# Peptides against a protein of PDB entry 2Q3Z, part 53

Target 1, 272 residues: chain A of PDB entry 2Q3Z
Amino acid sequence: YVLTQQGFIYQGSAKFIKNIPWNFGQFEDGILDICLILLDVNPKFLKNAGRDCSRRSSPVYVGRVVSGMVNCNDDQGVLLGRWDNNYGDGVSPMSWIGSVDILRRWKNHGCQRVKYGQCWVFAAVACTVLRCLGIPTRVVTNYNSAHDQNSNLLIEYFRNEFGEIQGDKSEMIWNFHCWVESWMTRPDLQPGYEGWQALDPTPQEKSEGTYCCGPVPVRAIKEGDLSTKYDAPFVFAEVNADVVDWIQQDDGSVHKSINRSLIVGLKISTKS
Target 2, 254 residues: chain A of PDB entry 2Q3Z as posed
Amino acid sequence: YVLTQQGFIYQGSAKFIKNIPWNFGQFQDGILDICLILLDVNPKFLKNAGRDCSRRSSPVYVGRVGSGMVNCNDDQGVLLGRWDNNYGDGVSPMSWIGSVDILRRWKNHGCQRVKYGQCWVFAAVACTVLRCLGIPTRVVTNYNSAHDSNLLIEYFRNSEMIWNFHCWVESWMTRPDLQPGYEGWQALDPTPQEKSEGTYCCGPVPVRAIKEGDLSTKYDAPFVFAEVNADVVDWIQKSINRSLIVGLKISTKS

## One batch from the design tools (peptide; aimed at target 1 N144 I155 F176 S261)

Design b2_p24_6_s3 (made by RFdiffusion4, then SolubleMPNN; from b2_p24_6, 10 letters changed)
Fold by OpenDDE base, seed 2:
Structure b2_p24_6_s3 (fold): chain B 272 residues (1-272), chain A 24 residues (1-24)
Amino acid sequence: as target 1 above (272 residues)
Amino acid sequence: MSPEDKLNFSPPLSDEEIEEIEKL
């Protein structure tokens, strides 16, 4: 996990699993220095450097900072997400072959956001940064990954009487989504939640006012302990959300058509 | 996410795609 500089990221769909080669490059020259700059430009450091530095001994704290700083949504973070296929003013997310070029571009342009990332790019950069900081980390791919926006653990689709989807789909299922799992102790939780922790650097939802996610124990998600910090309901929904199809009638009545619990989630962890 | 970011979202799984997932 920490020692592998090259790896694969899983992509595609549950039926058509693909992989791409990725250079994590955590031991390449200057990459550790860039990871330290990333910590030194984070909003918590800028607000109170002494308090931030005193917490950098906690992989829980550092993981949460890195999850927020890999995206640029609330800060001087590394990557701007874009999903609309309009990449002419930057680099297509599909063009990246490693984290090193992204991190070097970010630093060399005065910590300006790099255009552009998608989930696997965010996850791969987070994986590089966390590995540089001595945190054992792997990229994870989840097929049929839910994005719950209202924290109800449901993906809801509204259909008319003809079965046509109505309204703006706020909630979505990704064909695949990527995040990271990091190995750490959880002294801030009850015993038994040590081990793999999920962290999601893709700017999907705000956690405590910042686009970040986790760390949450993979065990807590597996056991359905949604009270476990951080962001257990969101990460649980990514892998276990129920899909609900509602039929809206012309009279405004809404009927539950389908409830499918088995659609969401096929998690593949990178075996390094 | 902005509405413009929605283009690479998987369209809702077809009923056929859902049935195939339920068989896995």
Scores: peptide ipSAE 0.035, ipTM 0.636, DockQ to the pose 0.160
OpenDDE base, seeds 1, 3, 4, 5: peptide ipSAE 0.034, 0.028, 0.025, 0.021; ipTM 0.499, 0.577, 0.669, 0.600; seed 3 fails the geometry check

Design b2_p24_6_s4 (made by RFdiffusion4, then SolubleMPNN; from b2_p24_6, 10 letters changed)
Fold by OpenDDE base, seed 3:
Structure b2_p24_6_s4 (fold): chain B 272 residues (1-272), chain A 24 residues (1-24)
Amino acid sequence: as target 1 above (272 residues)
Amino acid sequence: MSDEDKLNFSPPLSDEEIEEIEKK
């Protein structure tokens, strides 16, 4: 985990699994310094430097800061997300081959957001940063990953009588989604939640007013302990949300068509 | 890869696609 500079990120779909080579480059020159700059420009440091620095010994605290700072939402973070296939004013997310170029671009442009990222780019950069900071980290891919926006643990599609999707496609199922898992103790939780912790740097939902997610024990998600900080319901939904198709008739009646609970969540952890 | 396969999102699966996933 910490020693591997080159790896693979899994992509594609559950039917057609693909991988791309990725250079994490956590030991390349100047990368550690960039990771320290990332900590020094975080909103918590800017608000109270002494308090922020006193907490940097906690991988829980650092993991949560990194999750927020890898995206540029709400702060001077590294990457701007974009999914509309309009990348002409930046770099296509599909063009990146490693974290090093992204981090160097961010620093060299005065900590301005790098255009553009998607989930695997966010996850890979977070993995590099966390590894640089001495936190064992891996990229995880989940196929058919749910984005629950209303915290109901459901992905709801409304269709008319003709099967056409009605309303805003606010809730989505990703063909794949990437996040990171980091190994840490959880002294802030009950005993037994040490080990792999999920962190999601892709800006999906706000946690405590910031686009960040986790750390949450992978064990808590597996056991269905949604009370466990941080963001257990959201991460649980990514891997276990039920998909509900609603058919709305012209009379305003709504009927449940299909329950697709079995489709969400095929998790592949990288061993590298 | 279709342009749709390049994006991190999936359109809603067809019923046929669901049946194929459930068979695995």
Scores: peptide ipSAE 0.026, ipTM 0.538, DockQ to the pose 0.244
OpenDDE base, seeds 1, 2, 4, 5: peptide ipSAE 0.022, 0.038, 0.029, 0.022; ipTM 0.554, 0.602, 0.620, 0.584; seeds 1, 2, 4 fail the geometry check

Design b2_p24_7 (made by RFdiffusion4)
Pose (drawn by RFdiffusion4):
Structure b2_p24_7 (pose): chain A 254 residues (1-148, 151-160, 170-248, 256-272), chain P 24 residues (1-24)
Amino acid sequence: as target 2 above (254 residues)
Amino acid sequence: SDYEREEHPIGHDDENMALTEHTP
């Protein structure tokens, strides 16, 4: 979770899982310096640099800023999202085989966002950043499935959608800032929309808090709970509707 | 291959249903 520089990112579908190899490259030349630069341009550093550097004692703080800076609403984030099959301005999300070239591109262009990312690209870059800084991190994929004239599927078909698959990262740490027993894997989601409140979204939120439905636990628990849960009910006339099943075959490299 | 690697809203088109539809 710290030292291995290549891994797998799972894509495809719940029935046909694809394992896409990836070069996280966290110890390649210039990557650590780029990661320290990423921290020093984060909005909390601009607001209070002395405090920001002091807070870097915490993997909760760093994980939040690190993952949060990958797809940042501010112009100094690492990547720009796009899902319309129109990637001519820059580089397709399906082209990358690693996080390193994106990070180098980002540094060289005044810390401007690199076009383009999709959920697994953001998660892959977040893994590189956090593994470089020493926070044990893994990329995770969740699969969702539809069964087909449903209004539900039409509403989605035609960025908090429910996708065929969605990726995020999990990082390992204690949570002295929370009630006891929430140490371990924390979910961090670097996909784009920081929207409800706060400098960043989404996480870190303990995986256990998600499983337990304890959605008052910081940070951004409802956003992560929504990626792996969806309750759908029909009233033809009360009935459970399985036209959408969310939270299947959640996967990571062994 | 790129289509399968791209992130799609659930039920985007027929190809997406063929790949992601489940059996009740």

Design b2_p24_7_s1 (made by RFdiffusion4, then SolubleMPNN; from b2_p24_7, 15 letters changed)
Fold by OpenDDE base, seed 2:
Structure b2_p24_7_s1 (fold): chain B 272 residues (1-272), chain A 24 residues (1-24)
Amino acid sequence: as target 1 above (272 residues)
Amino acid sequence: DDYLRSQRPLGYDEKNLELVSHDL
């Protein structure tokens, strides 16, 4: 989880699982230095360098910083996300073959955000950075991954009596979503939550004012302990949100559709 | 094939067709 420089990332859909090769390249020349620059331009360092540096011995702290800095939201982070198929002023997310080129471009352009990334690009870069910093990390793919925006652990769709989708709710399910899991102890939590921790660098929701996510114990998610730091409800929803399909009648009545069952989540974790 | 290579919201028809078990 630290030594492997080349690997595979799962993509596609639940029914059509595919993978791409990816060069994480954590041991390539200059990459560690770039990772250190990433830490040195993070908002917490800029605010109080001494405090930030004193906390870098904590993989919990570092993981959370990296989660925030891999995306360029809120800071001088690495990647700008884009999902609208308009990539003419940058590089298509589908064109990247490794983290090294991305990190080098970021550094070489004065820590200017690199265009563009999607989930697996964010996850892969985070994986590279965390591995560089000595944190065992793997990329995870979750098919039919929910994005819960209102923290109710539900993805709700509304239809009229004719079956037409209505409303402007932005909650949705990704065909696939990638994040990382990092191995660390959790001295900040009750005993038993050491092990794999989920971190999500794709800018989806703010956590404590910053587009970052985790670390949250995979065990906590599995056991449904949503009180666990950080962002347990959001990560739980990614893999376990219930999908509710409502039918609204003209009389104002609302009832659940019984003609469909929507299931969220099929997680694949890479080994080594 | 960008359909399989890109991250995208599931379409309504895709949501109806994909029955997947939870995997944590």
Scores: peptide ipSAE 0.452, ipTM 0.778, DockQ to the pose 0.356
OpenDDE base, seeds 1, 3, 4, 5: peptide ipSAE 0.395, 0.380, 0.418, 0.446; ipTM 0.725, 0.742, 0.738, 0.776

Design b2_p24_7_s2 (made by RFdiffusion4, then SolubleMPNN; from b2_p24_7, 12 letters changed)
Fold by OpenDDE base, seed 4:
Structure b2_p24_7_s2 (fold): chain B 272 residues (1-272), chain A 24 residues (1-24)
Amino acid sequence: as target 1 above (272 residues)
Amino acid sequence: DDFERMQLPIGYNEENLALTSHDL
């Protein structure tokens, strides 16, 4: 989880699983230096360098910083996400074959955001950075991955009488979503939550004012302990949300229906 | 096909894709 520089990232859908090779390249020349630059431009360092540096021995702290800095939201982070299939002013997320080129581009352009990423690109770059910093990390793919915006552990679709989704479609289920899991102790939690921690660098929701997510113990998610920091409800929903259809009728009536055909969550953890 | 590897909301396809990305 630290030594492997080549791996596979799973994509596609639950029914049609795809994979791509990915060069994490954590030991390639200059990559560690770029990871250190990433830490030195993070908002916490800029606010109080001494405090930030004093906390870099904590994989919990570093993991959270990295999850925020891999995306460029709210900071000088690495990647700009884009999902509208218009990538003409940058690089298509589908074109990347490794983290090294992304990190080098970011650094070489004065820490200017790299265009563009989607979930697996964010996750892969985070994986590279965390591995560089000595944190055992793997990329995880979750098929039928929920994005719960209101922390009610539901994906709520508003539908007309014909079943067509209405509204802004803010809540959704991704065909797949990628994040990382990092191995660390959790001295900030009760005993038993050491081990794999989920971190999500894709800018989906803000956590404590920053587009970051985790670390949260995988065990906490498995056991449904939503009180466990960080961001347990959100990560839990990604893998366990129920789907509810609010069917609107022309007469203004609304019918609630539980959609049992949409099963959220099919997680694949990589070993490489 | 690159689109087959794209992260998409379930039920969306190339023809009906209308997503807003987060910016700075």
Scores: peptide ipSAE 0.428, ipTM 0.838, DockQ to the pose 0.231
OpenDDE base, seeds 1, 2, 3, 5: peptide ipSAE 0.420, 0.406, 0.425, 0.396; ipTM 0.842, 0.831, 0.841, 0.826

Design b2_p24_7_s3 (made by RFdiffusion4, then SolubleMPNN; from b2_p24_7, 16 letters changed)
Fold by OpenDDE base, seed 2:
Structure b2_p24_7_s3 (fold): chain B 272 residues (1-272), chain A 24 residues (1-24)
Amino acid sequence: as target 1 above (272 residues)
Amino acid sequence: DDYELMQKPLGYDEKTLELVSHEL
């Protein structure tokens, strides 16, 4: 979409799929100006304004910039993520009803990060910004969404002899995760990868030193082409990772078990 | 309940903020 200002975002779990209404508001007063400010405070612009501006005709370039700037992790980005259910010093991610208030707060407070966001908030703000910039974009929800931290396409759990999860528990599966898909050509890739591109503004992993993700062709993910920039292995793992349990026995031996009951990935996208 | 709407790890314990199981 590029014209739809009101929509729905899927949430919940694979067993209980629900949605919330969301005001994207890309045509509301001042929102385009805020999106342009977002571009003008990005690290690439601050480093070399002329070079950054010369590349803004590329939706690939702009998409990647927006993915990085929707989160505040490496820059003057829009949102600070928080997942510990302690939001007393800000706004609960669950209380937002649209992107407009978030973007206005960000701008009105001197591009200070807005507290707080989670995946659907990041995705929705990215969707608004990309639509403002003329890039057809939709929000995507993936249930049982994997977060692969070491690029091995696995989610690995360590367990003791009683089956209790051990270790640092760094790798995990979200009950749900949201990102965006944007329609663009990919002249930087081999032919056939035009169309929907996944972009993930939630700060999960760094890509080339910045908390951003994509764009990566949805087709590449479906076909398992992990060599395709950007971040194909990470996005592939979100929807396709296998789960491995490493079980330590009483005798100190370790048993590797493929968890076939835990299925990663159930992706729902809005209609194009 | 905000917790019901929250993005969270499967098996996430609300009290301890720890992953405790492969709850689907």
Scores: peptide ipSAE 0.448, ipTM 0.844, DockQ to the pose 0.330
OpenDDE base, seeds 1, 3, 4, 5: peptide ipSAE 0.390, 0.324, 0.402, 0.383; ipTM 0.839, 0.736, 0.856, 0.753; seed 3 fails the geometry check

Design b2_p24_7_s4 (made by RFdiffusion4, then SolubleMPNN; from b2_p24_7, 18 letters changed)
Fold by OpenDDE base, seed 4:
Structure b2_p24_7_s4 (fold): chain B 272 residues (1-272), chain A 24 residues (1-24)
Amino acid sequence: as target 1 above (272 residues)
Amino acid sequence: DDFELSQKPLGYNEKVLELVSHDL
């Protein structure tokens, strides 16, 4: 989980699982230096360098910083996400074959955000950085991955009488979503939450004002302990949310329907 | 097709893709 530089990332859908080879390249020339630059341009360092540096021995702290810095939201982070299939002014997320080129581009352009990433690109870069920093990390893929926007552990679709999604904004389920799991102790939590921790560098929701997510113990998610920091409800919902359809009729009446056919969450953890 | 491998909302349409891109 720290030594493997090449691996596979799972994509596609629950019914059609695909994978791509990925070069993490955490030991390639200059990558460690780039990871250190990433730490040195993070908002916490800029605010208080001494405090930030003093906390870099904590994989919990570093993991959270990295999850925030892999995306360019709110900071000088690495990647700009885009999902609208318009990538002409950058690189298509589907074109990347490894983390090294992304990190080098970021550094070589003065820490300017790289265009573009989607979930697996974010996750893969985070995996590279975390491994480079000595934190055992793997990329995970979750099919039918929920994005709960209001922390109610539900994915709520607003639909017309014909079942068509309505509204200017709706909660959603991704065909797949990728994040990382990192192995670390959790001295900041009660005993028993050491082990794999979920971290999500894709800028989905803000956590304490920053587009970052985790670390949260995988055990906490499995056991439904939503009180554990960080971001347990959100990560829990990604893999466990129930789906509710709010069906609006032409007369304005609304019918609530539990969608039992759409099962959220099918998580695959990689071995490398 | 690159788009086939992309991360997409289930039941997506162009509007949903635009909304997602604006939110993230």
Scores: peptide ipSAE 0.402, ipTM 0.834, DockQ to the pose 0.234
OpenDDE base, seeds 1, 2, 3, 5: peptide ipSAE 0.396, 0.390, 0.378, 0.374; ipTM 0.822, 0.837, 0.798, 0.814

Design b2_p24_8 (made by RFdiffusion4)
Pose (drawn by RFdiffusion4):
Structure b2_p24_8 (pose): chain A 254 residues (1-148, 151-160, 170-248, 256-272), chain P 24 residues (1-24)
Amino acid sequence: as target 2 above (254 residues)
Amino acid sequence: LVLSGDTTLTPAKYIDPHMVLENY
């Protein structure tokens, strides 16, 4: 989770899982410096640099800023999202085989966002950044499935959608800032929309808090709970509707 | 979210195909 520089990102569907190899490259030349630069341009550093550097004692703080800076609403984030099959301005999300070229591109262009990312690209870059800084991190994929004239499927078909698959990261750490027993894997979601409140979204939120439905736990627990849960009910006339099943075959490299 | 009424299901028009929900 710290030292291995290549891994797998799972894509495709719940029935036909694709394993896409990836070069996280966290110890390639210039990558650590780029990661330290990423911290020094984060909005909390601009607001109070002395405090920001002091807070870098915490993997919760750093994990939040690190993952949060990958797809940042501010112009100094690493990547720009796009899902309309129109990637001519720059580079397709399906093209990348690693995080390194994106990070180098980003540094060389005044810390401007690189076009374009999709959920697995953001998650892959977050893994590189956090593994480089020493926080044990893994990329995770969740699969969702539809069964087909449903209003539910039409509402979505025609960025907090429910996708065929969605990716994020999990990082390992204690949580002295929370009630006891939430140490371990924390979910961090670098996909775009920081929207409700706060400098960043989403996480870190303990995976256990998600499983337990303890959604008051910081940070951004409802956003991660929504990616792996969806409750759908019909009233034809009360009935459970399985036209949408969310939270299937959640996967990571062994 | 509450949805009611009648509609005809149509293909996705605004997103990448690989991100469209598949039938289980």

Design b2_p24_8_s1 (made by RFdiffusion4, then SolubleMPNN; from b2_p24_8, 10 letters changed)
Fold by OpenDDE base, seed 5:
Structure b2_p24_8_s1 (fold): chain B 272 residues (1-272), chain A 24 residues (1-24)
Amino acid sequence: as target 1 above (272 residues)
Amino acid sequence: LVLTGKTTLQPATNVDDHLVLKNL
């Protein structure tokens, strides 16, 4: 995982899996220096450089910093997310074929955010940075991935009596979503949570006031231990949320639609 | 391939008990 520079990112849907080739390029010239710059511009370093540097031996700490710094939300991070198909003032997320050009553009433009990324771009850049820093990391694709915004482990939709969807559709399911898993010990947790840890660099929800997610033990998610830091409920919902479709009647009554068999987290694909 | 990752709910009638999403 640390030594591989080429790979594939899985996309599409559970029924129609696709992949794209990706150059992670963690050992290309200047990439390590860029990864160190990324650490040196993080909010924790700017607040207290000595404390931040003293914690960089912890893959738990570094993983959480990288998760926050790969997106430009709340900081001088690498990528700006955009999903509205208006990419004329930047690079389309679909045009990227590797992490190296993104990281070089970020550094060469004075750590200005690169336009634009989506989930697989965020995940791939995070994978490059973490591998460059010596943390074994892989990209993960989850099909039918839920985005729970209110931490209730539900994806809720509302329909009127005519079946028309009401509201802004804020809660959603992705046909696919990408994040990373990193191998590390968890001395900050009870024994048995060492191994693969989920980290999500896509700016979806704030964790402790910052757009970051994880690390959370993959084991904790599999076992349903939602008390485990960091962000276990959110990551659990990505793979296990229930979908509820509410029907609103003209009399103000609300009832659940029957036979809603939308399955969240149908398939997780990892780097091969 | 919808690379945006977003699912889109299909219009349904009040008798449709199934959630139909694009690209699922």
Scores: peptide ipSAE 0.021, ipTM 0.544, DockQ to the pose 0.080
OpenDDE base, seeds 1, 2, 3, 4: peptide ipSAE 0.018, 0.016, 0.018, 0.019; ipTM 0.598, 0.547, 0.544, 0.562; seeds 1, 2, 3 fail the geometry check

Design b2_p24_8_s2 (made by RFdiffusion4, then SolubleMPNN; from b2_p24_8, 12 letters changed)
Fold by OpenDDE base, seed 2:
Structure b2_p24_8_s2 (fold): chain B 272 residues (1-272), chain A 24 residues (1-24)
Amino acid sequence: as target 1 above (272 residues)
Amino acid sequence: LKLTGETVLKPATNVLPELVLENL
């Protein structure tokens, strides 16, 4: 979790699990320095350097900063996400083979956002950075992963009588989604929440005004303690949201589809 | 930049609900 520089990231679907090799490269030359630059360009440092530096002893604080800084949303973060298959002005997310080139490109271009990332790229870069900073971290893949936008723990789809999706497709279920789990104590919580903490660097939802997620105890998610900071409802929904597929008839009547049941969540954690 | 919800067809990418349903 700290020493391994090469590993695998799981992808594909629940029925057809795939993996790719990935070079995390946390001990390659200059990578630690780049991770320190990442901390020094974060919005909290720019606002109050002394306060930010005083909090860097907390893996909870650092994990949350890294979650926000791996994406370039609202800050000088590392990666720009893109999912529309238009990658001609950058590097396709599928072309990356490791975190080192991404981090070096970011630093060498004056902390300009690197084009482009998707979930596993965000997670892998976060994993590299957290490992560099001495935080035991692994990449996690969740199949049929929900993106709940309204914190109701539901993913709702509306269809017409022909099965065509109506309305906005704002809430989504990914075939797979990747984030990280980091090992830390939680002195900011009640006893018993030490251990693996989920962090999601993919810019899905804002938390306290920034595109970041976690840390939240994996135990809290498992036990259904949604009051636990940070972002417990969102992470819970990623792995446990109920999917409701509504059919709307021409008369405006709505009923649940019986033919399309989705089960959200099948989590696999890496061992290295 | 929010998630646009655009479909990526490459096997290694995230796919939208319609494609998820096809794979289930």
Scores: peptide ipSAE 0.037, ipTM 0.596, DockQ to the pose 0.085
OpenDDE base, seeds 1, 3, 4, 5: peptide ipSAE 0.032, 0.012, 0.036, 0.025; ipTM 0.598, 0.476, 0.611, 0.590

Design b2_p24_8_s3 (made by RFdiffusion4, then SolubleMPNN; from b2_p24_8, 9 letters changed)
Fold by OpenDDE base, seed 1:
Structure b2_p24_8_s3 (fold): chain B 272 residues (1-272), chain A 24 residues (1-24)
Amino acid sequence: as target 1 above (272 residues)
Amino acid sequence: LVLTGETTLQPPTNIDSHLVLENL
């Protein structure tokens, strides 16, 4: 994983899987230096440089910092997310072919946010940075990926008597979502949670006040241990949320229905 | 910028699965 500079990122839908080639380029000239700059502009370093530097020996700490710094939310992070198909003042997320150009643009413009990214772009840049820092990392794609906003492990839709969705969809299921998994020990947890850890750099929800996610043991998600730091409930919901339809009847009654047609979660890891 | 829930239908963009199903 650390040595692989070129790979594929999976996209599309569960029924129609697609992939794109991606240049991670972690060994290209200047990329390591840019990754070090990323660490040196993070909020924790700016608050207390000595404390931040003392913790950089921990992949858990570094992973969480990188998850937060790949997005530009709350800090001088790398990428600005956009999903509304209005990319005229930047670069379309679909135009990127590698992490190197993104990181170079960020650095060369004084650590100004790069426009624009979506989930696979965030994940790919995070993968490059983590690999540069010596952390084995891979991009993963989850099809039918849930975004739980209220931490109830449900995706809830309100419907009228005709089955039409009412009101603004606060919660959603992505056709696909990408994040990264990094290999590390977890001395901060009980034994057995070493191995792959999920990290999500896409700014979906705040964790401890910052748009970051993880690291959380993939094992904890698989076993349903929602008490495991960091962000186990959110990551669990991405791959296992139940979909509930609240059907309102004319008499004012509400019927709860489990939507079995929407199976949340089909995870594919990069094989390269 | 927070995820606003706004999505585009253009592949390979990630979008709401319901929108995908409606357009398939």
Scores: peptide ipSAE 0.073, ipTM 0.659, DockQ to the pose 0.089
OpenDDE base, seeds 2, 3, 4, 5: peptide ipSAE 0.020, 0.020, 0.051, 0.009; ipTM 0.566, 0.563, 0.662, 0.560; seeds 2, 3, 4, 5 fail the geometry check

